# Peptides against a protein of PDB entry 3KDP, part 200

Target 1, 230 residues: chain A of PDB entry 3KDP
Amino acid sequence: PFLIFIIANIPLPLGTVTILCIDLGTDMVPAISLAYEQAESDIMKRQPRNPKTDKLVNEQLISMAYGQIGMIQALGGFFTYFVILAENGFLPIHLLGLRVNWDDRWINDVEDSYGQQWTYEQRKIVEFTCHTPFFVTIVVVQWADLVICKTRRNSVFQQGMKNKILIFGLFEETALAAFLSYCPGMGVALRMYPLKPTWWFCAFPYSLLIFVYDEVRKLIIRRRPGGWVE

## One batch from the design tools (peptide; made by RFdiffusion4, then SolubleMPNN)

Design b2_p27_1_s1 (from b2_p27_1, 22 letters changed)
Fold by OpenDDE base, seed 3:
Structure b2_p27_1_s1 (fold): chain B 230 residues (1-230), chain A 27 residues (1-27)
Amino acid sequence: as target 1 above (230 residues)
Amino acid sequence: DEKLEELRKRAKELFEELRRAAEEAAA
């Protein structure tokens, strides 16, 4: 999200705090899962395969999988961002290069795609209105990751612990999203204005896309065991 | 189970820190 913000020079789609929440949440779940896998491997007294190479391969596979899912999540967030701005009169093409004027407090006549002039305060309200649904979109897309993990055929014990941790993480993220979206004062404090419930549903197509992507990936793995997709 | 509880505790602490950081940034 931040890279597209810099490259396209568009208004900030997601607040710094929400970015930190996503980064910490996304990094913590894999770290916890890896810690449990190591603990279970130690308990099972399986002769350590070369622990350095196997750990590196597993970390790379996990990082790539999370990286791909993260990109789809970001795309979902940006879609929601562009829809909200378009509904407020700013078409995606008009947002390109607009950041400099958008963030200037002294420019109170920034025109939208329809010629309406927006004050600095009005622009910032619209910008902050995008932060919450962007974050919520990412959280809803992460629910698909839970379903994906449940459908993976690992050992029942490894799945059970990973699923509990993942479920806990998703509940905490959802609770955080609800708190940031609906708690009074969060609009002023975190620049996250209250979200209409309808925006939660805007993420569902992307959750479905992730699910379809994972099912296709699983089908490819089943047809070609040991392929590059693993 | 003890490791799970420790991880849950750490997760809660991290979320509380994030909440505090968010409140401080708001302020």
Scores: peptide ipSAE 0.000, ipTM 0.246, DockQ to the pose 0.256
Fold by OpenDDE base, seed 5:
Structure b2_p27_1_s1 (fold): chain B 230 residues (1-230), chain A 27 residues (1-27)
Amino acid sequence: as target 1 above (230 residues)
Amino acid sequence: DEKLEELRKRAKELFEELRRAAEEAAA
Protein backbone atom coordinates (compact mmCIF):
# COMPACT_ATOMS: atom_id res chain seq x y z
CA PRO B 1 0.00 0.00 0.00
CA PHE B 2 2.73 2.47 0.86
CA LEU B 3 4.58 1.79 -2.37
CA ILE B 4 1.45 2.43 -4.40
CA PHE B 5 0.92 5.60 -2.41
CA ILE B 6 4.36 6.83 -3.43
CA ILE B 7 4.25 5.64 -7.04
CA ALA B 8 0.74 6.80 -7.86
CA ASN B 9 0.93 9.94 -5.70
CA ILE B 10 -2.51 9.27 -4.28
CA PRO B 11 -3.72 10.29 -0.83
CA LEU B 12 -2.48 7.93 1.86
CA PRO B 13 -4.88 4.99 2.01
CA LEU B 14 -3.53 3.48 5.21
CA GLY B 15 -2.08 5.29 8.19
CA THR B 16 1.11 4.29 9.93
CA VAL B 17 -0.72 3.46 13.14
CA THR B 18 -3.12 1.29 11.22
CA ILE B 19 -0.22 -0.53 9.62
CA LEU B 20 1.25 -1.14 13.04
CA CYS B 21 -2.09 -2.41 14.29
CA ILE B 22 -2.17 -4.86 11.41
CA ASP B 23 1.39 -6.01 11.95
CA LEU B 24 1.31 -6.28 15.71
CA GLY B 25 -2.32 -6.82 16.57
CA THR B 26 -3.86 -8.58 13.64
CA ASP B 27 -1.02 -10.67 12.26
CA MET B 28 0.41 -11.84 15.57
CA VAL B 29 -2.48 -14.00 16.71
CA PRO B 30 -2.81 -15.63 13.30
CA ALA B 31 0.90 -16.34 13.27
CA ILE B 32 0.66 -17.88 16.72
CA SER B 33 -2.35 -19.91 15.70
CA LEU B 34 -0.46 -21.23 12.71
CA ALA B 35 2.56 -22.03 14.83
CA TYR B 36 0.44 -23.95 17.31
CA GLU B 37 -1.44 -25.72 14.58
CA GLN B 38 1.80 -26.74 12.97
CA ALA B 39 3.05 -27.91 16.32
CA GLU B 40 -0.18 -29.79 16.91
CA SER B 41 -0.01 -31.34 13.47
CA ASP B 42 3.59 -32.28 14.10
CA ILE B 43 2.77 -33.71 17.52
CA MET B 44 -0.03 -35.69 16.02
CA LYS B 45 1.94 -38.83 15.21
CA ARG B 46 2.07 -38.58 11.52
CA GLN B 47 5.00 -40.53 10.23
CA PRO B 48 8.21 -38.60 10.80
CA ARG B 49 8.08 -35.99 8.09
CA ASN B 50 11.30 -35.39 6.27
CA PRO B 51 12.72 -32.27 7.99
CA LYS B 52 13.80 -30.91 4.62
CA THR B 53 10.29 -31.21 3.23
CA ASP B 54 8.81 -29.55 6.30
CA LYS B 55 11.13 -26.58 5.91
CA LEU B 56 10.12 -26.30 2.28
CA VAL B 57 6.46 -26.43 3.23
CA ASN B 58 7.00 -23.72 5.80
CA GLU B 59 8.80 -21.54 3.29
CA GLN B 60 6.01 -22.09 0.81
CA LEU B 61 3.39 -21.25 3.41
CA ILE B 62 5.29 -18.11 4.33
CA SER B 63 5.68 -17.19 0.68
CA MET B 64 1.97 -17.64 0.12
CA ALA B 65 0.98 -15.81 3.26
CA TYR B 66 3.10 -12.76 2.56
CA GLY B 67 3.04 -12.83 -1.22
CA GLN B 68 -0.18 -13.75 -2.95
CA ILE B 69 -2.50 -13.30 -0.01
CA GLY B 70 -0.89 -9.97 0.74
CA MET B 71 -1.60 -8.84 -2.79
CA ILE B 72 -5.26 -9.80 -2.52
CA GLN B 73 -5.47 -7.99 0.80
CA ALA B 74 -3.94 -4.90 -0.71
CA LEU B 75 -6.34 -5.04 -3.63
CA GLY B 76 -9.27 -5.32 -1.26
CA GLY B 77 -8.04 -2.41 0.79
CA PHE B 78 -7.51 -0.24 -2.26
CA PHE B 79 -10.91 -1.16 -3.60
CA THR B 80 -12.53 0.01 -0.39
CA TYR B 81 -10.37 3.12 -0.42
CA PHE B 82 -11.37 4.06 -3.95
CA VAL B 83 -15.05 3.38 -3.30
CA ILE B 84 -15.09 5.64 -0.26
CA LEU B 85 -13.25 8.42 -2.03
CA ALA B 86 -15.54 8.08 -5.02
CA GLU B 87 -18.57 8.37 -2.76
CA ASN B 88 -17.05 11.56 -1.38
CA GLY B 89 -16.52 13.01 -4.83
CA PHE B 90 -13.01 11.84 -5.72
CA LEU B 91 -12.93 9.42 -8.61
CA PRO B 92 -9.89 7.12 -8.86
CA ILE B 93 -8.53 8.82 -11.96
CA HIS B 94 -8.66 12.19 -10.27
CA LEU B 95 -6.67 10.88 -7.31
CA LEU B 96 -3.64 10.15 -9.46
CA GLY B 97 -1.07 12.82 -8.80
CA LEU B 98 -3.32 14.62 -6.33
CA ARG B 99 -1.15 13.84 -3.29
CA VAL B 100 1.04 16.92 -3.60
CA ASN B 101 -1.91 19.26 -3.41
CA TRP B 102 -3.78 16.97 -1.05
CA ASP B 103 -1.08 17.03 1.61
CA ASP B 104 -0.40 20.75 1.29
CA ARG B 105 -2.02 22.45 4.25
CA TRP B 106 -1.88 25.80 2.49
CA ILE B 107 -4.05 24.67 -0.40
CA ASN B 108 -7.66 24.85 0.70
CA ASP B 109 -9.33 24.74 -2.69
CA VAL B 110 -8.51 21.28 -4.02
CA GLU B 111 -11.27 20.35 -6.40
CA ASP B 112 -12.92 16.97 -6.49
CA SER B 113 -14.14 15.22 -9.61
CA TYR B 114 -17.30 17.32 -9.55
CA GLY B 115 -15.68 20.70 -9.05
CA GLN B 116 -16.34 20.97 -5.33
CA GLN B 117 -13.52 22.61 -3.41
CA TRP B 118 -12.16 20.87 -0.34
CA THR B 119 -10.26 22.46 2.50
CA TYR B 120 -7.24 20.76 3.98
CA GLU B 121 -9.21 19.70 7.04
CA GLN B 122 -12.01 18.28 4.96
CA ARG B 123 -9.56 16.33 2.83
CA LYS B 124 -7.84 14.90 5.87
CA ILE B 125 -11.16 13.83 7.34
CA VAL B 126 -11.94 11.96 4.14
CA GLU B 127 -8.46 10.46 4.10
CA PHE B 128 -8.77 9.31 7.68
CA THR B 129 -12.21 7.97 6.90
CA CYS B 130 -10.47 5.65 4.47
CA HIS B 131 -7.99 4.32 7.04
CA THR B 132 -10.56 2.47 9.11
CA PRO B 133 -12.29 0.67 6.26
CA PHE B 134 -8.93 -0.23 4.77
CA PHE B 135 -7.98 -1.80 8.07
CA VAL B 136 -11.33 -3.53 8.41
CA THR B 137 -10.99 -4.85 4.88
CA ILE B 138 -7.63 -6.34 5.78
CA VAL B 139 -9.13 -7.94 8.88
CA VAL B 140 -12.04 -9.44 6.96
CA VAL B 141 -9.68 -10.77 4.32
CA GLN B 142 -7.49 -12.17 7.08
CA TRP B 143 -10.44 -14.24 8.24
CA ALA B 144 -10.12 -16.13 5.02
CA ASP B 145 -6.35 -16.26 5.35
CA LEU B 146 -6.55 -17.76 8.79
CA VAL B 147 -9.04 -20.35 7.72
CA ILE B 148 -7.09 -21.37 4.63
CA CYS B 149 -3.76 -21.46 6.45
CA LYS B 150 -5.25 -23.90 8.90
CA THR B 151 -5.21 -26.53 6.21
CA ARG B 152 -2.07 -27.53 4.35
CA ARG B 153 -3.58 -29.98 1.91
CA ASN B 154 -7.11 -30.65 3.04
CA SER B 155 -10.07 -28.54 2.10
CA VAL B 156 -11.28 -26.15 4.76
CA PHE B 157 -14.56 -27.98 4.60
CA GLN B 158 -12.88 -31.26 5.44
CA GLN B 159 -10.82 -30.10 8.40
CA GLY B 160 -13.40 -27.80 9.93
CA MET B 161 -12.98 -25.13 12.58
CA LYS B 162 -11.47 -27.26 15.33
CA ASN B 163 -8.57 -25.00 16.21
CA LYS B 164 -9.72 -22.95 19.18
CA ILE B 165 -6.72 -20.64 18.82
CA LEU B 166 -7.71 -19.85 15.26
CA ILE B 167 -11.27 -19.12 16.30
CA PHE B 168 -9.98 -16.93 19.08
CA GLY B 169 -7.78 -15.11 16.57
CA LEU B 170 -10.77 -14.43 14.36
CA PHE B 171 -12.75 -13.00 17.24
CA GLU B 172 -9.80 -10.97 18.47
CA GLU B 173 -9.24 -9.45 15.04
CA THR B 174 -12.92 -8.67 14.73
CA ALA B 175 -13.08 -7.16 18.19
CA LEU B 176 -9.99 -5.07 17.49
CA ALA B 177 -11.45 -3.89 14.21
CA ALA B 178 -14.71 -2.97 15.92
CA PHE B 179 -12.87 -1.21 18.73
CA LEU B 180 -10.70 0.83 16.38
CA SER B 181 -13.65 1.61 14.14
CA TYR B 182 -16.23 2.68 16.70
CA CYS B 183 -14.47 3.61 19.92
CA PRO B 184 -14.75 7.33 20.65
CA GLY B 185 -11.49 9.20 20.26
CA MET B 186 -9.99 6.85 17.69
CA GLY B 187 -10.45 9.49 15.04
CA VAL B 188 -8.19 11.84 16.92
CA ALA B 189 -5.78 9.35 18.44
CA LEU B 190 -5.37 6.92 15.57
CA ARG B 191 -6.84 8.93 12.69
CA MET B 192 -9.43 6.23 12.26
CA TYR B 193 -12.91 7.62 11.89
CA PRO B 194 -16.03 5.53 12.45
CA LEU B 195 -16.99 3.14 9.71
CA LYS B 196 -20.41 2.44 8.32
CA PRO B 197 -21.30 -1.19 8.94
CA THR B 198 -21.86 -1.66 5.21
CA TRP B 199 -18.13 -1.29 4.60
CA TRP B 200 -17.45 -4.54 6.41
CA PHE B 201 -19.07 -6.31 3.51
CA CYS B 202 -16.85 -4.67 0.90
CA ALA B 203 -14.10 -7.13 1.77
CA PHE B 204 -16.23 -10.24 1.41
CA PRO B 205 -15.67 -10.70 -2.32
CA TYR B 206 -11.95 -10.69 -1.70
CA SER B 207 -12.27 -13.13 1.16
CA LEU B 208 -14.24 -15.36 -1.15
CA LEU B 209 -11.56 -14.95 -3.79
CA ILE B 210 -8.93 -16.10 -1.32
CA PHE B 211 -11.02 -19.11 -0.38
CA VAL B 212 -11.57 -20.03 -4.00
CA TYR B 213 -7.92 -19.49 -4.80
CA ASP B 214 -6.76 -21.65 -1.93
CA GLU B 215 -9.24 -24.42 -2.63
CA VAL B 216 -8.19 -24.46 -6.28
CA ARG B 217 -4.54 -24.49 -5.27
CA LYS B 218 -5.11 -27.35 -2.86
CA LEU B 219 -7.07 -29.21 -5.48
CA ILE B 220 -4.21 -28.83 -7.93
CA ILE B 221 -1.71 -29.99 -5.30
CA ARG B 222 -3.83 -33.03 -4.56
CA ARG B 223 -4.20 -33.90 -8.22
CA ARG B 224 -0.60 -33.17 -9.17
CA PRO B 225 1.65 -33.91 -6.24
CA GLY B 226 5.10 -32.45 -6.83
CA GLY B 227 3.91 -29.90 -9.34
CA TRP B 228 5.17 -26.34 -9.74
CA VAL B 229 2.33 -25.02 -7.59
CA GLU B 230 3.88 -26.62 -4.53
CA ASP A 1 -0.52 -21.82 26.41
CA GLU A 2 2.06 -19.96 28.47
CA LYS A 3 3.82 -18.76 25.34
CA LEU A 4 0.49 -17.65 23.93
CA GLU A 5 -0.27 -15.69 27.06
CA GLU A 6 3.15 -14.13 26.96
CA LEU A 7 2.67 -13.17 23.34
CA ARG A 8 -0.74 -11.74 24.15
CA LYS A 9 0.77 -9.75 26.94
CA ARG A 10 3.50 -8.45 24.67
CA ALA A 11 0.96 -7.61 22.02
CA LYS A 12 -1.12 -5.69 24.53
CA GLU A 13 1.94 -3.84 25.73
CA LEU A 14 2.89 -2.97 22.19
CA PHE A 15 -0.62 -1.77 21.47
CA GLU A 16 -0.57 0.39 24.55
CA GLU A 17 2.78 1.82 23.53
CA LEU A 18 1.47 2.49 20.06
CA ARG A 19 -1.61 4.11 21.49
CA ARG A 20 0.50 6.32 23.71
CA ALA A 21 2.74 7.23 20.82
CA ALA A 22 -0.28 8.03 18.71
CA GLU A 23 -1.77 10.15 21.46
CA GLU A 24 1.52 11.97 21.84
CA ALA A 25 1.75 12.50 18.10
CA ALA A 26 -1.82 13.76 17.99
CA ALA A 27 -1.34 15.96 20.62
Scores: peptide ipSAE 0.005, ipTM 0.251, DockQ to the pose 0.209
Fold by OpenDDE base, seed 1:
Structure b2_p27_1_s1 (fold): chain B 230 residues (1-230), chain A 27 residues (1-27)
Amino acid sequence: as target 1 above (230 residues)
Amino acid sequence: DEKLEELRKRAKELFEELRRAAEEAAA
C-alpha cells in the first residue's frame, strides 16, 4: 500500500496508526492462532527426502504464496479506498498526482473530479474516512487468509474448522476492527472515522477470490502432485 | 447492546495493551 502511495502520488490510504494497528493488532493473534493449528496430516507423514532442499523449497513456496495473498489484500484495500473517494467526488484518475496539493494545508480549493472545491480539513476528513474501511478490508481478507493457511493441500471443507484458537483470533480481530471503526473519539485519536456497515461488504468479493484461488491451487496440487504449483 | 459494549471494552483493553507494547518496542 505504501509503495503504491509513493508511486502513484495519491492521497495516503493508510495512516501510520492504521499500519501499526494492522501489524500489531490484526497480525499477531492470527499468527499465534496458526501456530496452534494441527499440521496437515500429509505434511507430518512426509519424511523429507532431503531435509535441506525440501525445507528450502517449502519455505520459498510458502513465502511466495503469502506474498501473493498480501498483494490481493492490498488490492482489496485500494479498491475500497477508490470507491470511497469516488463517492466523494474524487475519481481514481483524478487522484493520480494529487498528493502534493492534497497534503498542502495552505491550499483550500483542491477541486474534485466534478469541480467541487475541498478545504484542507474536508480533504483530511475524507482521507481519514478511507483509513477505517481500508483497515476493515484487510481484516475481512485476513479471515480468508487464516482459513486458507490452515491447510496446505487439503480443502478447507475437508480439513474442517477444528482450531478453536483460530476462531477466537477471528473474533478478536473483528472486535478490534469494530472498536476502531465505531468507538467514539477514534477519528481524532487514531484518524479512523466511523465506517458505514455497508463498507464491510466491499471486502467480501476479495475474500471470496482468495478463497477460490487457494482452493483451485490446492486442487491443482492434488491432481498434479509434484507440479510447478507445489 | 450489552454484548457490543463488552466487545468494545475488550477491544479497548486490547488496543491499550497493543499501544503499550508498541510504545515499549519503539523506545
Scores: peptide ipSAE 0.000, ipTM 0.270, DockQ to the pose 0.082
Fold by OpenDDE base, seed 4:
Structure b2_p27_1_s1 (fold): chain B 230 residues (1-230), chain A 27 residues (1-27)
Amino acid sequence: as target 1 above (230 residues)
Amino acid sequence: DEKLEELRKRAKELFEELRRAAEEAAA
């Protein structure tokens, strides 16, 4: 998200404080839960590994968690960001290169895509209105991500949901998202303004997409072991 | 912002340490 912010020179979609909330509040518990997850059935059929050289959360699982699914999370967040800004008069194309004028407190006549002028305060309200749904979208998408990261090759339906810590992590991150979205004062403290409840559902298509993508990927791995998709 | 970035980096380091500890405990 931050790279796109710099490259495209768009208004900041996700603040640094929100990133900290993701790292500490949403990612930590689930990642620990993966370490305590039961071994995948296909892994258990292999010869005993060296625990000093072979990790439970192996490099393949790590690459999935921090690479592929992370990009899908970002895409989901950006989708929500662009939709909210578009509803407020800023089309995605118009946002390109707008950052400099957007962040300048002395410019109070920034025009939207429809010629409406926006004060600095108005722009920042819209920006901070985007931070919360971006965060919530990531959390909702993480529901799918955390579930699929339990396995490398097997379907989630084959491996099952037995890790209580993972389940706890899902509830914890959801509760945190609700707290940050609806608790008074979060707009000032974290630059996260209250979220309309309807925006929780905007991430569900992406969660479904991740599930479908991962199941297809795992199906390919099962049919072609040792392929580049692993 | 710089302080937050430093905190973020430190948090990630701690996260990795916790993950390693969890892996060792599970092994």
Scores: peptide ipSAE 0.005, ipTM 0.206, DockQ to the pose 0.024

Design b2_p27_1_s2 (from b2_p27_1, 23 letters changed)
Fold by OpenDDE base, seed 2:
Structure b2_p27_1_s2 (fold): chain B 230 residues (1-230), chain A 27 residues (1-27)
Amino acid sequence: as target 1 above (230 residues)
Amino acid sequence: DKILEELKKKFAELREELERLAREAAA
């Protein structure tokens, strides 16, 4: 998220403190749940062909998987960010390069995509309004990501929800999201304004699409083992 | 900065507790 903020010169989509909450809080239980996930039967049954090469390949695959999960989560968050800003008059194209003027407190006439002028205070309210939905979107996407990452090859319907730690993690991150979104003082402390209940559902279609995509991907892998999709 | 430090501390404590629970669940 921060890299895109710098590269695109858009208003800050997610506060630094909120990013730290994700890194230190929301990602922790998922990581633990995956560490204690029961290995796939095929992984356990496959004898290592070459311990040196297979270990290296496995480490690379794990690293790539974590990188992909992070990118998918970021995409979901940015989607919600752009939707909120668009609803407030800032189209995505208009946000490109706007950061310099957006963050300047002495400029009180920043125009949106429709020619409406926004004061610094108004802009910051809209910016902080994006932080909470961005965070919640990440949590909602994590619901799907955690489920799909339980297995590399098997469908979630085959593996099931046997990991109690994963289930606990889903509840914990959801409770944390609710706390950060609705607890009094979070707007001041974390720059996370209260979330409209409707925004919880904004990420659901995205999570569903990811889930369906991954199930289709896994189906293809099962039908064509050794393909480039693996 | 103070809020951030307190938050980091709370998350560290939570992490330790979760790791403990994970070990207990795996045993």
Scores: peptide ipSAE 0.000, ipTM 0.234, DockQ to the pose 0.036
Fold by OpenDDE base, seed 3:
Structure b2_p27_1_s2 (fold): chain B 230 residues (1-230), chain A 27 residues (1-27)
Amino acid sequence: as target 1 above (230 residues)
Amino acid sequence: DKILEELKKKFAELREELERLAREAAA
């Protein structure tokens, strides 16, 4: 999200607090999962053939899988961002390069795609209105990751611990999203304006896309066991 | 179990910080 913000020079789609929440949630769950896998592998006294290379390969595969899911999550967030801005008169093409004028508090006549002039305060309200649904979209898409993890045929013991940690993480992210979306004062403190419940449903197509992606991946793995997709 | 406890601690800290910010914004 932040890279597209810099490259496209568009209004900020996601606040710093929401970025931190995503980073903490998205990075910690994989790290914990990896730590448990290592601990379980040590308990099972399976001598890794080459502990350094096997660990590196597994970390790379996991990082790529999470990286791909993260990109789909980001795309979902950006879709929600562009929809909200379009509904407020700013078409995606008009947002390109607009950041400089958008963030200038002395310019109070920034025109939207329909010629309506927006004050600095009005622009910031619209910008902050995008932060909450962007974050919520990511959280809802992460629910698909929970379903994916439950459907993976790992050992019942490995699945149990990973599932508990993942479930806990997703519940905390969902509770955080609800808190940021509906708690009074969040618009002022965290630049997170209240979200209409309808925006929660805007993420569902992307959750479905992740589910379909994982099912296709599983089908490929089943057809070619030991392939690069594992 | 230690990792889960650490995760719980981090989320608790984050929640407390957000609640603090919410109270400051409501004031």
Scores: peptide ipSAE 0.000, ipTM 0.290, DockQ to the pose 0.553
Fold by OpenDDE base, seed 5:
Structure b2_p27_1_s2 (fold): chain B 230 residues (1-230), chain A 27 residues (1-27)
Amino acid sequence: as target 1 above (230 residues)
Amino acid sequence: DKILEELKKKFAELREELERLAREAAA
């Protein structure tokens, strides 16, 4: 997200607090839950480990977790960001290069895509309004991510939701998202303004996409062991 | 296990900080 912010010169889609919440708050419990799930699955279900194959599998899991899923999360966040700004009069094309004027406190007549002039304060309110839904989008996408990462090769439908820590992680990140989104004063303290409940659903297509993608990938792996998709 | 404990600690600290900020803002 930050790289796109710099390259495209768009208004900041993800605030510092939001980044911290993702890195330390949202990802941590899921990572812990995943570590326990993997340990349990590997110890309880598998024959003695082959160190060479396990290293390769771990590298693949890391690549999947940080690469592909991270990209889909970012796309989901940016989608929500662009939708909110569009609803407030700023179309995506108009946002390109707008950051310079957007962040200038002395410019109080920045025009939106419809010719409406926005003061600095108004622009910052809209910007901060994007931070919360971006975070919430990441959380909702992480629901799917956590569920899919629970298994290496098995379908979610086959393994089920047996990990209580994973379930706890899902509730905790959701509760945190709700707290940050709706607690009074968060707009001032954390620059995270309240979110309409409808925005929680904006991430669902991306969660579904991740779920479908992983199920298809696992299906391919099961049908073609040792293939390039693995 | 050590990494998990450290992560848990960091999470707890972050949560406490967020709750503190929320209380300060509500005040």
Scores: peptide ipSAE 0.000, ipTM 0.272, DockQ to the pose 0.306; fails the geometry check
Fold by OpenDDE base, seed 4:
Structure b2_p27_1_s2 (fold): chain B 230 residues (1-230), chain A 27 residues (1-27)
Amino acid sequence: as target 1 above (230 residues)
Amino acid sequence: DKILEELKKKFAELREELERLAREAAA
């Protein structure tokens, strides 16, 4: 998200505080939960552990979790960001290069895509209105991520949900998201303004996409063991 | 195990800080 912010010179889609909340608040419990997850059934059926193989499995899980899934999460967040800004009069194309004027407190006549002028305060309200939905979108997408990262080759339906800590992590991050979204004063303290309940559903297509993507990936791995998809 | 314990600690600290900020903002 931050790279796109710099490269495209768009208004900040996700604040530093929200990033910290994701890294330390939402991602931490899931990461801990995965550490206590039961070994995948196909891994457990393998003959004695080779430390080199275990390292490779761990590297593959890490690369999947932080590489591919992270990109899908970012896309989900950006989708929500662009939708909210578009609903407020700023089309995605118009946001390109707008950051400099957007962040200038002395410019109070920034025009939207429809010619409406926005004061600095109005722009910052819209920006901060985007931070919460972006954060919540990441959390909702993480629901799928946590479930799929539990396994490397097996389907979620084959492995099942046995880790109580994982379930707890899902509830904890959801509760945190709700707290940050609806608790009074979060707009001032964390620059996260209250979220309309409808925006929780904006991330659901991306969660579904992640599930489908992972199931297809795992299906390919099962059919072609040792392929580049691993 | 040490890493997990440190992560749990950091999470607890962050949660406490967020709750503190929420209480201060609500006052």
Scores: peptide ipSAE 0.000, ipTM 0.274, DockQ to the pose 0.306

Design b2_p27_1_s3 (from b2_p27_1, 24 letters changed)
Fold by OpenDDE base, seed 2:
Structure b2_p27_1_s3 (fold): chain B 230 residues (1-230), chain A 27 residues (1-27)
Amino acid sequence: as target 1 above (230 residues)
Amino acid sequence: DEILEKLKKEFEERKKELLERALEAAA
């Protein structure tokens, strides 16, 4: 998220403190649970491999945990960010390069895509309004991501919800998301304004699409082992 | 188990780094 913020020069989609909360509070238990389930399903059930191939499997699992899941979550968050800003008059194309003027407190006439002028205070309210939905979107997307990443090849319907640690992690991160979204003082402490309940559903279509895509991907892998889709 | 240990170690190291940065930012 931070790299995209710098590269695109867009308004900050997620506060630094909130990013820290994700890294420290939401990702640890789910990632451990996923690694555990993956080890049981894909590594432990396989016959002993050549040490070279085992190292590759470990590196791939780490890459999946830190790279792929994080990228998909970020995409979901940015989707919600762009939706909220678009609803407030800022189309995605208009946000490119806007950061410099957006963050300048002395500029009180930043125009949106429709020519409406926004004060610094108004802009920051909209920015902070994005932080909570972005975070919640990450959690909602993570539900799907964790479920689909339990196995590389097996369908969710075949593997089922057997990992108790994963289930616990899903509840924990959801509870944390609710706490951060609705607890008094979070707007000041974390710059996360209270979330309208409707925004919890904003990520659901995206999560569903990821789920369907991954099931199709896994189906292709099962039918054509060794393909480029792996 | 080896994967879990590596992951745990990496998380602990990252947690430590992030906490240190958070403390520095709060000071």
Scores: peptide ipSAE 0.000, ipTM 0.208, DockQ to the pose 0.068
Fold by OpenDDE base, seed 5:
Structure b2_p27_1_s3 (fold): chain B 230 residues (1-230), chain A 27 residues (1-27)
Amino acid sequence: as target 1 above (230 residues)
Amino acid sequence: DEILEKLKKEFEERKKELLERALEAAA
């Protein structure tokens, strides 16, 4: 997100707080996945694995999967960002190169795509309005990530939703998102203005995409063990 | 249950750290 912000010179789509929250979330997902995998391995009494080679392979597989998922998450966040700005009068094409004027506090006549002039304060309100839904979008997408992390090779449908660790992760991320989105003072303290409940659903197509992607990936792994997709 | 408790503790610690950093960054 930050690289696209710099390259495209668009208004800041993601605040520092939201970045930190994403980092926390992205750190927790691997931890949950690793913890569950160890527990699954212990429960299944699998043949003794070589602990050195299997750890390295697992770390690479996790890194690759999360890298791809992270890209889809970023796309979902940017989609939500562009939709919100478009609803407020700023079409995506108009945002390109707008950052310089957008961030200048002395320019109070920045025009939107419809010729409406925006003060610095108004622009910052709209910008901060994007921070919360971007974060929430990431959290909703992470629901799919947590679900797919439940298994390495098996379909989510085969294992069900009985993993207490997974349920805990889903609950904690959702609770954090709700707290940051709706707690009074978060707009001033964290630059995260309250989110309309409808925006929670904007991420669902991307969550579905991740779910489908992972199911297809796992299907390929099951059909072609040792392939490049692993 | 032990893993869940460990993760819960880690989450709460990280959440606290995140909030502290967020407040510092917002100031």
Scores: peptide ipSAE 0.000, ipTM 0.249, DockQ to the pose 0.225
Fold by OpenDDE base, seed 3:
Structure b2_p27_1_s3 (fold): chain B 230 residues (1-230), chain A 27 residues (1-27)
Amino acid sequence: as target 1 above (230 residues)
Amino acid sequence: DEILEKLKKEFEERKKELLERALEAAA
């Protein structure tokens, strides 16, 4: 998400709090996964034939899987961002390169796609209105990830514990999303303005997309055991 | 900035707690 902001020079779609939550989630899940894999490897007294290569392959597969899911999450967030800005008069094409003028507090006549002039304050309100829905979109998409993890039937005991930790993490993220979205003063303090409940539903198509993606992946794995998609 | 630092600290503490629980659960 932040890379697209830099490359496209669009108004900032993500707040600092949202970035921190994404970073926490992105770092925590791989770390927990690696901790379980190490514990499993220690329990399995089978000397791996090549511990360095097998570990590297597994880390790469995990990294790619999380990278793909993260990319879909980012796309969902950006879709929500572009919809909100379009509803407020800024079409996606008009946002390209607009950041410099958008962030300039001395320019109070930035035109939207329809010729309406926006003050700096008005622009920042619209920008901050996008931060909360972007975060909520990511949270809702992560619910699909939890369902996907729950439906994986490999090694029942380790997956059960991973699921509890993931459920707890997603519950905290959801509670945080609700707090940031509806608590008074969060717009001023954290640049997250209150969100209409209808925007929670805008993320569901992306959750469905991730679910379908994982089911297709599982089908491929079942048809070709030992493939690169494992 | 102060709020951001506080939130960062809270997230790091929570990350540590979750990792510890994960290790305990794996053991």
Scores: peptide ipSAE 0.000, ipTM 0.195, DockQ to the pose 0.033; fails the geometry check
Fold by OpenDDE base, seed 1:
Structure b2_p27_1_s3 (fold): chain B 230 residues (1-230), chain A 27 residues (1-27)
Amino acid sequence: as target 1 above (230 residues)
Amino acid sequence: DEILEKLKKEFEERKKELLERALEAAA
């Protein structure tokens, strides 16, 4: 997310406080849940025939999968960001290169895509309005990630949601998202303005896509063991 | 990597569709 912000020179899609909330609040419980599930899966796995090579291959595959999931999460967040800004008159093309003028306190006549002038305060309100939906989008996408990561090779439908830690992680993450989104004073304290309930649904298509992607990936791995998709 | 590229393309297309719908709703 931060790299795209720098490269595209767009208004900041995610605030520093929101990043901290993601890193400290939303990522820890999922990571713990995944660590427990990996430990359970490793206990159930027979010792690999070659511990060194099989461990390295598995670690690489896991790291690549998590990296890919993280990229999809970022894409979902940026999607929500662009939709909100578009609804407020800023088309994605217009946002390119706008950061310098956007962040300038002395420029109070920044025009949107429709010629409407925006004061610095108005621009910052819109920017901060994007932070909460971006965060919520990440949380909703993380639901899919947690469900997906539960099953390394089997479909989610085959293993079911028996992991209590996973369910707890989903609940905690959702509760944190709701707290940060709707608690009074968060707009001032965390620069996270209240989110309309409709914006929670903007992430669901991405969550579904991740789910479908992972199921297809797992299906390919099962049908072609040792293929290029591994 | 090919699946990721396909997903990226699908995301971009859906992004475009939703942006178009958002523009229509704002209009």
Scores: peptide ipSAE 0.000, ipTM 0.198, DockQ to the pose 0.022

